# Peptides against a protein of PDB entry 5NXQ: the designs that were tried, part 55

Target 1, 114 residues: chain A of PDB entry 5NXQ
Amino acid sequence: EIQIPVSMAAEEEYLRSKVLSELLTDTLENDGEMYGNENEVLAALNGAYDKALLRLFASACSDQNVEKALSLAHELKQDRALTAAVKISERAELPSLVKKINNIREARYEQQLK

## One batch from the design tools (peptide; made by RFdiffusion4, then SolubleMPNN)

Design b2_p12_6_s1 (from b2_p12_6 with T2S E8A E11D)
Fold by OpenDDE base, seed 1:
Structure b2_p12_6_s1 (fold): chain B 114 residues (1-114), chain A 12 residues (1-12)
Amino acid sequence: as target 1 above (114 residues)
Amino acid sequence: ASLEELLAVVDE
């Protein structure tokens, strides 16, 4: 049985989901054609994207690579994904990372109010 | 909660 490392699998899924999300977004912005299911498709893609990132994030936390983890957290799109990142950081006992991720969340909240 | 359980919340 050939086993693929979890980190490699996560990276592949991340790249795939990222590309698909970007392609769909660009298509909708440039072509403007609506089929009625765009929001559902985008949500699914964004979910897959964030989950893939979170797997990488968890790996970085396990490696005690705080800088890499923080960099990955900045790439997360959904607030609920940031919440998951906080929980992962807490379990990894990385309080400094928790604080920094919460700062990201607060900054995004402020942007939404504008 | 396992990592998978945490990830499941992202697409609920």
Scores: peptide ipSAE 0.526, ipTM 0.934, DockQ to the pose 0.221
Fold by OpenDDE base, seed 2:
Structure b2_p12_6_s1 (fold): chain B 114 residues (1-114), chain A 12 residues (1-12)
Amino acid sequence: as target 1 above (114 residues)
Amino acid sequence: ASLEELLAVVDE
């Protein structure tokens, strides 16, 4: 069995989940096809997508690459994923990153209120 | 909590 580095595995999962999520979303928006499980599939894909990103995020934090970590955080879809990113940042002792991620959350809250 | 435990919350 060949072991793939965690970062590489995360990148693969991220890209795969991203593509599938986009394709499914486009199908729903453009074609209007409903099979009955699209929302469930999207939720599952979003979960996998965010988890993959979070693994990359954790790696970036370990590398003390705040800029990369922040860019990854912007790509997170779920609020709970952002919360996880905050916790990871806290453990990595990156308070500046914590603040910036919380700003992302606040911005999304404002958008949801509109 | 470990990283894996934090990731698990995303699926809940």
Scores: peptide ipSAE 0.525, ipTM 0.934, DockQ to the pose 0.230
Fold by OpenDDE base, seed 3:
Structure b2_p12_6_s1 (fold): chain B 114 residues (1-114), chain A 12 residues (1-12)
Amino acid sequence: as target 1 above (114 residues)
Amino acid sequence: ASLEELLAVVDE
């Protein structure tokens, strides 16, 4: 059977999760239909989305592609995903990336305070 | 922890 590289699989999952999240959002906004589980579905999709991104992020770190890794980190939605990104960066021995990701986290914290 | 174990933390 055809073997798909982990990075490609992660990219596919990322795109799928992103599209589904957007479609659900659009459906709710355009149709106004409430089924009672939208938030749960969105949370699950966001989780899958971030995990997919983190796999890509880990791959970028392994490639020592700090610029790509940082770009991916900016796309992460959940704070816990950023935490995971920090840990991945630490393991990859990329302290500059760690600092930059922490800056992203701090910036989001400040935004939430407003 | 493995990468997969780390990723599992992202789940609720």
Scores: peptide ipSAE 0.523, ipTM 0.932, DockQ to the pose 0.221
Fold by OpenDDE base, seed 4:
Structure b2_p12_6_s1 (fold): chain B 114 residues (1-114), chain A 12 residues (1-12)
Amino acid sequence: as target 1 above (114 residues)
Amino acid sequence: ASLEELLAVVDE
């Protein structure tokens, strides 16, 4: 069995999940066809997408690459994923990154209130 | 919590 490095596996899963999510979204928007499980499928895809990103995020934090970590955090979709990113940042002792991620969360909260 | 435990919360 071929062993795939964790970072490569995470990147592959991220890209796969991203593409599938976008394709499904575009299909629903363009065709308007619904089969009753689209939201569930999208949620599952988004979960996989965020988890893949978080693995990359954790790797970036371990490398003390704050800029890369922050860039990845901006790509996270779910609030719970941002919460996980904060916890990872705290454990990595990156308080500046913690603050920046919390700023992302706050900005999204404000957008939801509009 | 381990990294995997943190990731599991995303699916809850």
Scores: peptide ipSAE 0.526, ipTM 0.934, DockQ to the pose 0.223; fails the geometry check

Design b2_p12_6_s2 (from b2_p12_6 with E11D)
Fold by OpenDDE base, seed 2:
Structure b2_p12_6_s2 (fold): chain B 114 residues (1-114), chain A 12 residues (1-12)
Amino acid sequence: as target 1 above (114 residues)
Amino acid sequence: ATLEELLEVVDE
């Protein structure tokens, strides 16, 4: 039995989810075809995507690699995922990272308000 | 909360 390291598994899931999400998004944007479940599929994919990223994020935090962690946080799609990242950062005792992630969140809020 | 519990909040 071969056990894949958690980080490697997370990378694989991240890449898979990212590709699928992008493909579906492109299809909807370019073709405008709606079959009734696209939003649910996207939500599920985005969830899996963010989960995978958060696992990598947690690993980066454990390694005290703030730069890598921050880069990963920028790739998170959902606000709730950013919130989770903040909590992970707090537990990792990385206050600078907490501040930077909160800045990301605030920036996204402003963008949504337009 | 464990890491897994934190990850669960990302689910729809």
Scores: peptide ipSAE 0.480, ipTM 0.927, DockQ to the pose 0.219; fails the geometry check
Fold by OpenDDE base, seed 1:
Parts: structure tokens; C-alpha cells; sequence
Structure b2_p12_6_s2 (fold): chain B 114 residues (1-114), chain A 12 residues (1-12)
């Protein structure tokens, strides 16, 4: 068994999940074929994707790299993942980042209402 | 809550 550094593992999982999610999405949009399990697969991929991002996000917060953390937060797909990012930022005592992430959430809420 | 606990909410 090979031990992989946490950051490297997170990056790999992020990239893998991102690619697979995009491929599945493109397939559904372009081909329109439904097999009955695409939504479940997509949800699982999105979950893995966001978790991978959050691990990178937490690392960025620990490094006090607010710009990198914010960039990663913008890539999060699920609202619950943004909520987790806020909590991570709070624990890292980065109030400016908390505010910026909340702005992302608010913007998405407004878009969903339209 | 630990980081792992925060990550678990993403799967709920």
C-alpha cells in the first residue's frame, strides 16, 4: 500500500471527479439518453468533487492563503459545500473570507430565484 | 467539529 500525501490525494480526487462529472454532464446534454441512474452517479461525483475541493480549501486556509481559498470556493458546486467552507473559514479565523463566501452563497440564491 | 465531520455533511 502506497501512502499519498493528503494534499496530493485531494488534488487527484478533485481532478478525477471534475473530469468525470463534466463528461457525464456533456453526455446527458448532448445525447439526451437516460439510463435511470445518471442523477445518482452525478450526485456522488459532485459530492466527491466538493469534498476534494474542501480539503484543498482547508489547506489553503491553514496556509493563510485567502486568495487561493476564495478561488477554490468559487469552484464548489453544492450549497452545503459552501456552508462547510464557511465553517472552515470561521475556525481558521478568516472573517474576510467568511464574508466573501457568504456573498457567493447569496449570489447563487438570487440566481436560483430567477 | 473536525474537518472530517464538516466534510461528512456534504454527503448528507
Amino acid sequence: as target 1 above (114 residues)
Amino acid sequence: ATLEELLEVVDE
Scores: peptide ipSAE 0.477, ipTM 0.927, DockQ to the pose 0.233; fails the geometry check
Fold by OpenDDE base, seed 3:
Structure b2_p12_6_s2 (fold): chain B 114 residues (1-114), chain A 12 residues (1-12)
Amino acid sequence: as target 1 above (114 residues)
Amino acid sequence: ATLEELLEVVDE
């Protein structure tokens, strides 16, 4: 059996989840047919997407690659995923990254209010 | 908590 590094597996899962989410969106836009569970499917895909992304994020934090970690954080979709990223950053003892991620969250909160 | 436990909160 071929052993796949956790980060590589996470990358694959992230890309797959992202592609599937986009594919479903495109299908709905082009076909226009609603089956009633599309939003639930998208939510599930987005969850998998964020979890995979967070694994990459954790790997970047472990590597002390703050720049990469921050770029990944910007790609997170759910607020609860950003919260998880903060906790990961705290455990990695990267306070500057914590602050920057919190800034992302605050910016999104402000956008939601508009 | 482990990383996996932290990731579980992302699930609905």
Scores: peptide ipSAE 0.475, ipTM 0.926, DockQ to the pose 0.221
Fold by OpenDDE base, seed 4:
Structure b2_p12_6_s2 (fold): chain B 114 residues (1-114), chain A 12 residues (1-12)
Amino acid sequence: as target 1 above (114 residues)
Amino acid sequence: ATLEELLEVVDE
């Protein structure tokens, strides 16, 4: 069995999940076909996508690459994923990153109210 | 909590 570095594996999973999620979204928006399980499939894809991103995020935090970590956090879709990112940042002792991620969460909350 | 445990909440 060929062993793939953890970082490369995470990147591959992220890209795969991102492409599939975007493809499904585009298909639903452009074709309007409904089969009854699209939301469930999309949720599963988004979950995999966010988990892949969080692994990359954790790696960036370990590298003390705050800029990269923040960029990745902006790409997270689910609020619970942002919560996980906060916890990872706290454990990495990056309080400035914690603040910035919380700002992302607050901004999204405000947007949902409009 | 391990990283994996933190990631599990994303699927819950």
Scores: peptide ipSAE 0.477, ipTM 0.927, DockQ to the pose 0.228; fails the geometry check

Design b2_p12_6_s3 (from b2_p12_6 with T2S E11D)
Fold by OpenDDE base, seed 3:
Structure b2_p12_6_s3 (fold): chain B 114 residues (1-114), chain A 12 residues (1-12)
Amino acid sequence: as target 1 above (114 residues)
Amino acid sequence: ASLEELLEVVDE
């Protein structure tokens, strides 16, 4: 059996989830059909997407690659995923990264209010 | 909590 590194597996899952989400969106836009469960499917895909991304994020934190970690954090979609990223950063003892991620969250909060 | 436990919260 071939063992795949966790980071590579996470990258694959991230890309898969991202592509599937985009495909579903494009299909709905192009075909104009509604089946009633599109939002649930998208939510599930986004969840998988964020989880995969968070695994990559955790790997970057473990490598002390703050710049990569921050770039990944910007790609997170859900606020609860950003919260998880903060917790991961705290455990990795990267306070600068914690602050920057919190800034991302605050910025998104402000955008939602406008 | 483990990383996996943190990730589970994302799906709540």
Scores: peptide ipSAE 0.480, ipTM 0.926, DockQ to the pose 0.225
Fold by OpenDDE base, seed 2:
Formats: C-alpha cells, structure tokens, sequence
Structure b2_p12_6_s3 (fold): chain B 114 residues (1-114), chain A 12 residues (1-12)
C-alpha cells in the first residue's frame, strides 16, 4: 500500500473541494436551481476546502515559508479558518504572519460592512 | 490543541 504524503493528500482535497464549491456556486448564481440543501452542501464544501488549505498552511508554516503560508491564507473563505490560521502561525512563532492574517480578517470585515 | 482540533473548529 502506497502512503501518500499528507501535503499531497491535502492538495488533492483542496482542489477537489474548490472545484465542487465553484461548480455549485455557479449553478446557484447563474441557473437559480434550488434543491433545498444547497446552502448546507456549500457550507460543507467550504469547510472541507478550508480544512485542506489549513493543512497546507500548517505545512508551509513548518517550512518557515511565510510567503506561501500567506498566499494560502488569502484563499481561505471562512473567518473561523483565518482564526485557525492565526493560531497555527502563533504556534509556529511567526508573528509577522499573524499580523498579516489579522489584516486579511479586518479587510474582510470592512468589505462586509459596505 | 492539536492541528486536528484546530481544523475541527472549521466544521462547527
């Protein structure tokens, strides 16, 4: 049995979740099809998506690759995921990354208020 | 908290 590295598995899950989320979003926005559980499905997909990203994020932090970690953080959808990213960054002792992620959160808050 | 515990919060 071949053991796939955690990072590779995470990348696969990220891509899969991203594609599915985009497809569902496009369907809802462009076709207006409602089946009754789209929001729940989307939430689940977004959760899986963010979790996959966070695994990659954690790996980047472990590698002390701040730029890669920050890039991944920008792709996170949920605020709770950004919060998790902050905690991961803190554990990795990357204060500059913590600051930048918090800036992302603040920016999103401001956008939501508009 | 472990990484997995942090990830679990995303599903809540």
Amino acid sequence: as target 1 above (114 residues)
Amino acid sequence: ASLEELLEVVDE
Scores: peptide ipSAE 0.484, ipTM 0.927, DockQ to the pose 0.221; fails the geometry check
Fold by OpenDDE base, seed 4:
Structure b2_p12_6_s3 (fold): chain B 114 residues (1-114), chain A 12 residues (1-12)
Amino acid sequence: as target 1 above (114 residues)
Amino acid sequence: ASLEELLEVVDE
């Protein structure tokens, strides 16, 4: 069996999850409910999407590529995913990245209050 | 906690 590198596998999962999530979102916005379980499906897709991103994020941190890591963090959807990113950054001893991710979280909190 | 353990909380 062909072994796929971890980074490539993560990229593939991210792209797949991203496309499916966007497609479902567009369908709901334009055509409404179709199956009755769209919210559950969307939640599952978003979870898979964020986990895929976090794997890429961890790889970027290991490479000490802070700019790439930060860019990936901006693409995360769930707050709990941002929390995971913070923990990964802490373990990678990247305090500047920790602060920047927390800024993302705070900004999203403020937006939700509007 | 391992990376995998950190990722598990995303599904909860």
Scores: peptide ipSAE 0.482, ipTM 0.926, DockQ to the pose 0.224; fails the geometry check
Fold by OpenDDE base, seed 1:
Structure b2_p12_6_s3 (fold): chain B 114 residues (1-114), chain A 12 residues (1-12)
Amino acid sequence: as target 1 above (114 residues)
Amino acid sequence: ASLEELLEVVDE
């Protein structure tokens, strides 16, 4: 089987999952309930989206591209994904990135409380 | 833990 570079595969999956997530969100907002499993579908899509982003994030960290890594982290949707990003950053020995991602998490937590 | 192991927690 043809082996596709990890970064290319991640980019493709990211784009696909992002488009589907946006379409699903728009459908729910405009048309209401679909088949009664919209929340499950949305969760699955969000998971795939974040995993794809995290693969790109890991690649950026490996390249020591902190700016790109941080930009990608801002696009993550789930808190658990941000936690994974922190762990990846720690392993990459990028403490400044760790701090900035934790700031993102704190900001989102405070926003949810309002 | 590998990268894949870290990604698995996102699906839990």
Scores: peptide ipSAE 0.479, ipTM 0.926, DockQ to the pose 0.228; fails the geometry check

Design b2_p12_6_s4 (from b2_p12_6 with T2S E8K E11D)
Fold by OpenDDE base, seed 3:
Structure b2_p12_6_s4 (fold): chain B 114 residues (1-114), chain A 12 residues (1-12)
Amino acid sequence: as target 1 above (114 residues)
Amino acid sequence: ASLEELLKVVDE
């Protein structure tokens, strides 16, 4: 059996989830058909996407690669995923990263209010 | 909690 590194597996899952989400979106836009469960499917895909991304994020934190971690955090879609990223950063003892992620969250909050 | 436990919260 071939063992795949966790980070590589996470990358694969991230890319798969991202592509599927985009495919579904494009299909709906191009075909104009609604089946009633598109939003649920997209939500599930986004969840998988964020979880996969968070695994990559955790790996970056473990490597003490703050810049990579921050870049990944910007790609997170859900606020609860950003919250998870903060907790991961705290456990990795990266307070600077914590602050920067919280800034991302605050910025998104402000955008939602406009 | 472990990373895996933390990730479960994303799907709640």
Scores: peptide ipSAE 0.508, ipTM 0.929, DockQ to the pose 0.227
Fold by OpenDDE base, seed 4:
Structure b2_p12_6_s4 (fold): chain B 114 residues (1-114), chain A 12 residues (1-12)
Amino acid sequence: as target 1 above (114 residues)
Amino acid sequence: ASLEELLKVVDE
């Protein structure tokens, strides 16, 4: 059996999840309900999407590529995913990245209040 | 906690 590198596998999962999530979102916005379980499907897709991103994020942190890590963090959708990113950054001993991710979280909180 | 354990919270 062909073994796929972890980074490539993560990229594939991310791209797949991203495309499906965007497609479903567009469908709901333009065509409305189709199956009656769209919210559950969307939640599952978003979870898979964020987990895929976090794997890439962890890889970027291991490479000490803070710029790439931060860019990936901006793409995360769920707050709990940002929390996971913070923990990964802490373990990677990247305090500047921790602060920047927390800034993202705070900004999103403020936007939700509007 | 391992990376995999951290990722589990995203599904909860």
Scores: peptide ipSAE 0.508, ipTM 0.930, DockQ to the pose 0.223; fails the geometry check
Fold by OpenDDE base, seed 2:
Structure b2_p12_6_s4 (fold): chain B 114 residues (1-114), chain A 12 residues (1-12)
Amino acid sequence: as target 1 above (114 residues)
Amino acid sequence: ASLEELLKVVDE
């Protein structure tokens, strides 16, 4: 049995979740089809997506690759995921990354207010 | 909290 590295598995899950989320979003926005559970499905997909990203994020932090970690953080969708990223960054003792992620959160808050 | 515990928060 071949054991796939955690990072590779996370990348696969990320890509899968991303594609599915985009497909569902496009369907809802362009076709307007409602089946009753789209929001729940989308939330679940987004959750899986963010979790996959966070695993990659954690790996990047472990590698002390701040630029890669930050790039991944920008791809996170949920605020709670950004919060998790902050905690991961804190554990990795990357204060500059913590600051940058918090800036992302603040920027999103401001955009939501518009 | 472990990484997995942090990830679980995303699903809540």
Scores: peptide ipSAE 0.511, ipTM 0.931, DockQ to the pose 0.220; fails the geometry check
Fold by OpenDDE base, seed 1:
Structure b2_p12_6_s4 (fold): chain B 114 residues (1-114), chain A 12 residues (1-12)
Amino acid sequence: as target 1 above (114 residues)
Amino acid sequence: ASLEELLKVVDE
C-alpha cells in the first residue's frame, strides 16, 4: 500500500472534517431538523477535526515552529484536545507554548461561565 | 506514550 506522508494525510483529514463540521453546523442552524443523531455525528466530526489538527500541531512542534503551532492550537475546538496539545508541547520541551495554550484554555473556561 | 495514544483520548 502507498504510504502517504503523515503531514499530508493530516492536512487532508483536517480539511475534510472542517468542511463537514461547518456544513453540519450550518444545516442544524438553518434547517432546524432534528433526527436524533446530530449531536453524535457532530461530536465524531469534531473529534476527527481536532485529531487532524493535533497531528499538524505535533509536526509544527517537531519543526520548532512555535508560531504555527500556536496558530493551530487556537483552531482546536475541544478542551481535551487543548490538553493533548499541552502534553505534546511539554514533550517537545516548548514551555512558552505550554503557557500560551494554557492561557487559551483559561480564556475559554471563563467565557463559558459568562 | 506515542502520539497516537495521546490522540486516542480525544475520542473518549
Scores: peptide ipSAE 0.507, ipTM 0.929, DockQ to the pose 0.230

Design b2_p12_7_s1 (from b2_p12_7 with S2E D8E)
Fold by OpenDDE base, seed 4:
Structure b2_p12_7_s1 (fold): chain B 114 residues (1-114), chain A 12 residues (1-12)
Amino acid sequence: as target 1 above (114 residues)
Amino acid sequence: SELLEFAEEQAE
């Protein structure tokens, strides 16, 4: 079995998940075709996408690269993933990052209320 | 990495 660095593997999974998610979204928006399981597929893709991002996020935190970590947090799609990012930031002892990610969550909540 | 292991746990 070929072993590659975790960070590289995470990047690969992120890119793959991102591409697939975007392609599926674009297809549905442009063609309007329904196959009966789009929501489930999208949920699965989003889950995999966020999971991959969280690995990258943790790596950025380990590198003390707060700006990169914050940028990655903005790319997270699910609220549960943002919650995970907060917990990771707390474990990394990055309180400024915790605050900024919570601001992202609050902003999204406000948008949902509109 | 302790942080990566924690992240894996949180991501599931």
Scores: peptide ipSAE 0.539, ipTM 0.941, DockQ to the pose 0.920
Fold by OpenDDE base, seed 1:
Structure b2_p12_7_s1 (fold): chain B 114 residues (1-114), chain A 12 residues (1-12)
Amino acid sequence: as target 1 above (114 residues)
Amino acid sequence: SELLEFAEEQAE
């Protein structure tokens, strides 16, 4: 049995989750509802999406590729995922990345208040 | 990777 590298598996899952999340989002924007469980489905898809992204994020951190890691962090949807990214960055001993991700989180908080 | 393992824990 051929073992697929973790990074490749993460990339595949990310792409799949991203496509499904976007399709669902577009459907909800146009129809407003889907099968009566749209919120549950959306939450599940967003969760899977962020989970896949966090794997890629961790890989980028391991490579000390701060720019790639930051770009991935901007693509995270849920606040809990940003919190996870901060913890991963702290473990990777990348304080500059920690600060930048916290700035992303703060900016989103401010937008929610407006 | 230890960092990847940690990331899996944080993602749950």
Scores: peptide ipSAE 0.538, ipTM 0.941, DockQ to the pose 0.853
Fold by OpenDDE base, seed 3:
Structure b2_p12_7_s1 (fold): chain B 114 residues (1-114), chain A 12 residues (1-12)
Amino acid sequence: as target 1 above (114 residues)
Amino acid sequence: SELLEFAEEQAE
């Protein structure tokens, strides 16, 4: 059996979950049909998406690739995922990344208030 | 891969 590197596996899962999340979102926006569980499905997909993305994020942090890690953090959807990214960055001893991710989180908080 | 393990924990 061929062993797939962790980073590649994470990328595959990220892309898969991203596509599914976007497809569902687009379907709801374009058709406007409600079946009663779309929001729950979307939430689950977003959760899977962020989880997969955090794996990539951790990999980037392990590589000390701060720029890549930051780019990935911007793609996170849920606030809880950003919190996780901060904790991962702290564990990776990347204080500059911690600050930048916190800025992302704060910016989103401000947008929610408006 | 300790960081990945930590990431999995945080993602739950």
Scores: peptide ipSAE 0.538, ipTM 0.940, DockQ to the pose 0.880
Fold by OpenDDE base, seed 2:
Structure b2_p12_7_s1 (fold): chain B 114 residues (1-114), chain A 12 residues (1-12)
Amino acid sequence: as target 1 above (114 residues)
Amino acid sequence: SELLEFAEEQAE
């Protein structure tokens, strides 16, 4: 049995979750179709998406690729995921990344207030 | 990777 590299597996899951999340979002936004569980499905998809993304994020941190890690952090959807990214960055001893991710989180807070 | 393992924990 051939084991798929963790990074590849994470990317696959990320892409799959991303596509599905976007499709659902577009459907709700453009068509207004409601079947009763779209929000729950979307939440689940977003969770899976962020989870996969955090794996990639951790990999980037391990590589000391701060720029890549930051770009991935921008793609995170949920605030809890950003918090996780901060913790991962702290563990990776990347304080500059911690600051930048916190800036992302703060920016999103401000957007929510508008 | 220990960091990856930690990430898995944080992702839950």
Scores: peptide ipSAE 0.541, ipTM 0.941, DockQ to the pose 0.888

Design b2_p12_7_s2 (from b2_p12_7 with S2E Q10E)
Fold by OpenDDE base, seed 1:
Structure b2_p12_7_s2 (fold): chain B 114 residues (1-114), chain A 12 residues (1-12)
Amino acid sequence: as target 1 above (114 residues)
Amino acid sequence: SELLEFADEEAE
Protein backbone atom coordinates (compact mmCIF):
# COMPACT_ATOMS: atom_id res chain seq x y z
CA GLU B 1 0.00 0.00 0.00
CA ILE B 2 1.22 3.45 -0.95
CA GLN B 3 1.89 5.69 2.04
CA ILE B 4 0.71 9.23 1.39
CA PRO B 5 2.96 11.95 2.84
CA VAL B 6 1.56 13.52 6.01
CA SER B 7 1.55 17.01 4.47
CA MET B 8 -0.43 15.83 1.46
CA ALA B 9 -2.94 14.02 3.63
CA ALA B 10 -3.27 17.14 5.77
CA GLU B 11 -3.95 19.25 2.69
CA GLU B 12 -6.74 16.94 1.61
CA GLU B 13 -8.32 16.93 5.06
CA TYR B 14 -7.99 20.71 5.30
CA LEU B 15 -9.76 21.28 2.00
CA ARG B 16 -12.53 18.84 2.87
CA SER B 17 -13.04 20.30 6.33
CA LYS B 18 -12.96 23.85 4.99
CA VAL B 19 -15.66 23.16 2.42
CA LEU B 20 -17.90 21.39 4.92
CA SER B 21 -17.43 24.12 7.52
CA GLU B 22 -18.29 26.84 5.02
CA LEU B 23 -21.34 24.97 3.74
CA LEU B 24 -22.65 24.41 7.24
CA THR B 25 -22.02 28.03 8.23
CA ASP B 26 -23.86 29.31 5.17
CA THR B 27 -26.76 26.96 5.82
CA LEU B 28 -27.08 28.07 9.44
CA GLU B 29 -26.96 31.73 8.45
CA ASN B 30 -29.71 31.27 5.88
CA ASP B 31 -31.96 28.57 7.35
CA GLY B 32 -31.24 28.59 11.08
CA GLU B 33 -31.60 25.38 13.06
CA MET B 34 -31.93 22.22 10.98
CA TYR B 35 -31.46 19.07 13.05
CA GLY B 36 -31.12 20.36 16.61
CA ASN B 37 -27.42 19.52 16.87
CA GLU B 38 -25.98 22.28 14.69
CA ASN B 39 -23.68 23.69 17.36
CA GLU B 40 -22.19 20.28 18.05
CA VAL B 41 -21.67 19.57 14.35
CA LEU B 42 -20.15 23.01 13.78
CA ALA B 43 -17.76 22.57 16.70
CA ALA B 44 -16.66 19.19 15.36
CA LEU B 45 -16.11 20.57 11.86
CA ASN B 46 -14.20 23.59 13.14
CA GLY B 47 -12.08 21.29 15.28
CA ALA B 48 -11.24 19.07 12.33
CA TYR B 49 -10.55 22.12 10.18
CA ASP B 50 -8.13 23.67 12.66
CA LYS B 51 -6.46 20.32 13.32
CA ALA B 52 -5.74 19.87 9.62
CA LEU B 53 -4.62 23.47 9.30
CA LEU B 54 -2.21 23.13 12.23
CA ARG B 55 -0.51 20.24 10.46
CA LEU B 56 0.00 22.46 7.42
CA PHE B 57 1.22 25.18 9.75
CA ALA B 58 3.76 22.85 11.34
CA SER B 59 4.93 21.78 7.90
CA ALA B 60 5.44 25.41 6.89
CA CYS B 61 7.41 26.02 10.09
CA SER B 62 9.57 22.99 9.35
CA ASP B 63 10.30 24.49 5.94
CA GLN B 64 11.17 27.79 7.65
CA ASN B 65 8.50 29.41 5.49
CA VAL B 66 7.38 32.07 7.96
CA GLU B 67 5.18 33.91 5.47
CA LYS B 68 3.22 30.78 4.62
CA ALA B 69 2.96 29.85 8.29
CA LEU B 70 1.58 33.29 9.16
CA SER B 71 -0.96 33.13 6.34
CA LEU B 72 -2.15 29.77 7.63
CA ALA B 73 -2.40 31.11 11.18
CA HIS B 74 -4.79 33.83 9.99
CA GLU B 75 -7.09 31.08 8.73
CA LEU B 76 -7.35 29.38 12.13
CA LYS B 77 -10.81 29.77 13.67
CA GLN B 78 -10.52 28.76 17.33
CA ASP B 79 -8.47 30.50 19.99
CA ARG B 80 -7.15 27.16 21.21
CA ALA B 81 -5.77 26.57 17.71
CA LEU B 82 -3.92 29.90 17.82
CA THR B 83 -2.46 28.87 21.16
CA ALA B 84 -1.31 25.63 19.56
CA ALA B 85 0.24 27.59 16.69
CA VAL B 86 2.18 29.70 19.20
CA LYS B 87 3.52 26.57 20.88
CA ILE B 88 4.50 25.09 17.53
CA SER B 89 6.27 28.34 16.61
CA GLU B 90 8.14 28.31 19.91
CA ARG B 91 9.25 24.74 19.29
CA ALA B 92 10.37 25.76 15.81
CA GLU B 93 12.35 28.65 17.39
CA LEU B 94 10.56 31.30 15.34
CA PRO B 95 10.07 34.19 17.82
CA SER B 96 8.95 36.69 15.16
CA LEU B 97 6.15 34.32 14.19
CA VAL B 98 5.21 33.88 17.85
CA LYS B 99 4.77 37.63 18.20
CA LYS B 100 2.70 37.94 15.05
CA ILE B 101 0.37 35.12 16.06
CA ASN B 102 -0.07 36.63 19.51
CA ASN B 103 -1.06 39.87 17.78
CA ILE B 104 -3.75 37.96 15.88
CA ARG B 105 -4.99 36.49 19.14
CA GLU B 106 -5.09 39.88 20.88
CA ALA B 107 -6.92 41.46 17.95
CA ARG B 108 -9.61 38.78 18.12
CA TYR B 109 -10.03 39.32 21.86
CA GLU B 110 -10.57 43.03 21.28
CA GLN B 111 -13.15 42.37 18.58
CA GLN B 112 -15.09 40.06 20.90
CA LEU B 113 -15.28 42.79 23.54
CA LYS B 114 -16.85 45.28 21.12
CA SER A 1 8.88 15.47 11.25
CA GLU A 2 9.14 16.31 14.94
CA LEU A 3 7.04 19.45 14.43
CA LEU A 4 4.28 17.49 12.73
CA GLU A 5 4.21 15.04 15.61
CA PHE A 6 4.11 17.94 18.06
CA ALA A 7 1.28 19.55 16.09
CA ASP A 8 -0.77 16.36 16.38
CA GLU A 9 -0.27 16.39 20.13
CA GLU A 10 -1.25 20.05 20.48
CA ALA A 11 -4.31 19.64 18.26
CA GLU A 12 -5.87 17.07 20.62
Scores: peptide ipSAE 0.499, ipTM 0.933, DockQ to the pose 0.860
Fold by OpenDDE base, seed 4:
Structure b2_p12_7_s2 (fold): chain B 114 residues (1-114), chain A 12 residues (1-12)
Amino acid sequence: as target 1 above (114 residues)
Amino acid sequence: SELLEFADEEAE
């Protein structure tokens, strides 16, 4: 199992996971080296990344900062994370945000079909 | 925050 550095601070964890994810992605795109575990590493990093983002998202919702929450939702990578964001928005009683996040999900589905 | 706790549950 791949060990990913963690932090109790959501923002710190977000930044760390974002940097690592982008670094690995860029390395694979530019160098094309394959070691056999890149997909597993990226999946783990993306999971940690989205988890950290969802905490920030929840914080924004708590602050009733819908604009910030929506911006954060756009940064989520996994569909399961968007689903979580919808549920968080529902709990926060932000129906407008729910609709907007569902639009993000639908847009991604359409892009995957192309 | 209950919302943060809920987020942690949904994130896993």
Scores: peptide ipSAE 0.501, ipTM 0.933, DockQ to the pose 0.740
Fold by OpenDDE base, seed 5:
Structure b2_p12_7_s2 (fold): chain B 114 residues (1-114), chain A 12 residues (1-12)
Amino acid sequence: as target 1 above (114 residues)
Amino acid sequence: SELLEFADEEAE
């Protein structure tokens, strides 16, 4: 059995999840409804999307590539995923990245208040 | 990678 590198697998899952999420979102925005379980599907897709991103994020952290990691963190959709990214950054001993991701979280909170 | 494994755990 061929083992696919984790980074490649993560990238593939990210791209797949991203495309599906975008397609579903566009459909809901334009057509209004699909089959009555759209919210559940979206949640699942977003979860898979963020999960894939977090793997890429962890890989970037392992490479000590803070800029890439930060860029990936900006692409995370769910707050829980940002929290996970913070925890990963802490484990990676990247305090500057921790601060920057927390700034992202705070910015999103502020936007939600508006 | 330890971080990758940790990421998988945190993503669940």
Scores: peptide ipSAE 0.502, ipTM 0.934, DockQ to the pose 0.893
Fold by OpenDDE base, seed 3:
Structure b2_p12_7_s2 (fold): chain B 114 residues (1-114), chain A 12 residues (1-12)
Amino acid sequence: as target 1 above (114 residues)
Amino acid sequence: SELLEFADEEAE
């Protein structure tokens, strides 16, 4: 049995979750059919997506790769995930990253307000 | 590894 590194496993889960989320979205947009649970499924998929992405984010932080971490943070969908990213950055003692992620959150708040 | 564990905790 070959053991898969945690980072690779996280990448796999991220990609899988991303593809499934996009696939479901595209299906709904193209077919227009509603089954009644699409929003719940999308929410679950987005949750899994962000969870996987946060693992990659944490890995990047561990590597002190701030640029990669920031790039990953931009890919997070849910506000709660951005909050988690901030906390991870704080734990990693990366204050510059904390500031940049908070800027992302603020920008999204402003967009929602409009 | 420590940050990964923390990430899992925060993701819950």
Scores: peptide ipSAE 0.502, ipTM 0.933, DockQ to the pose 0.936

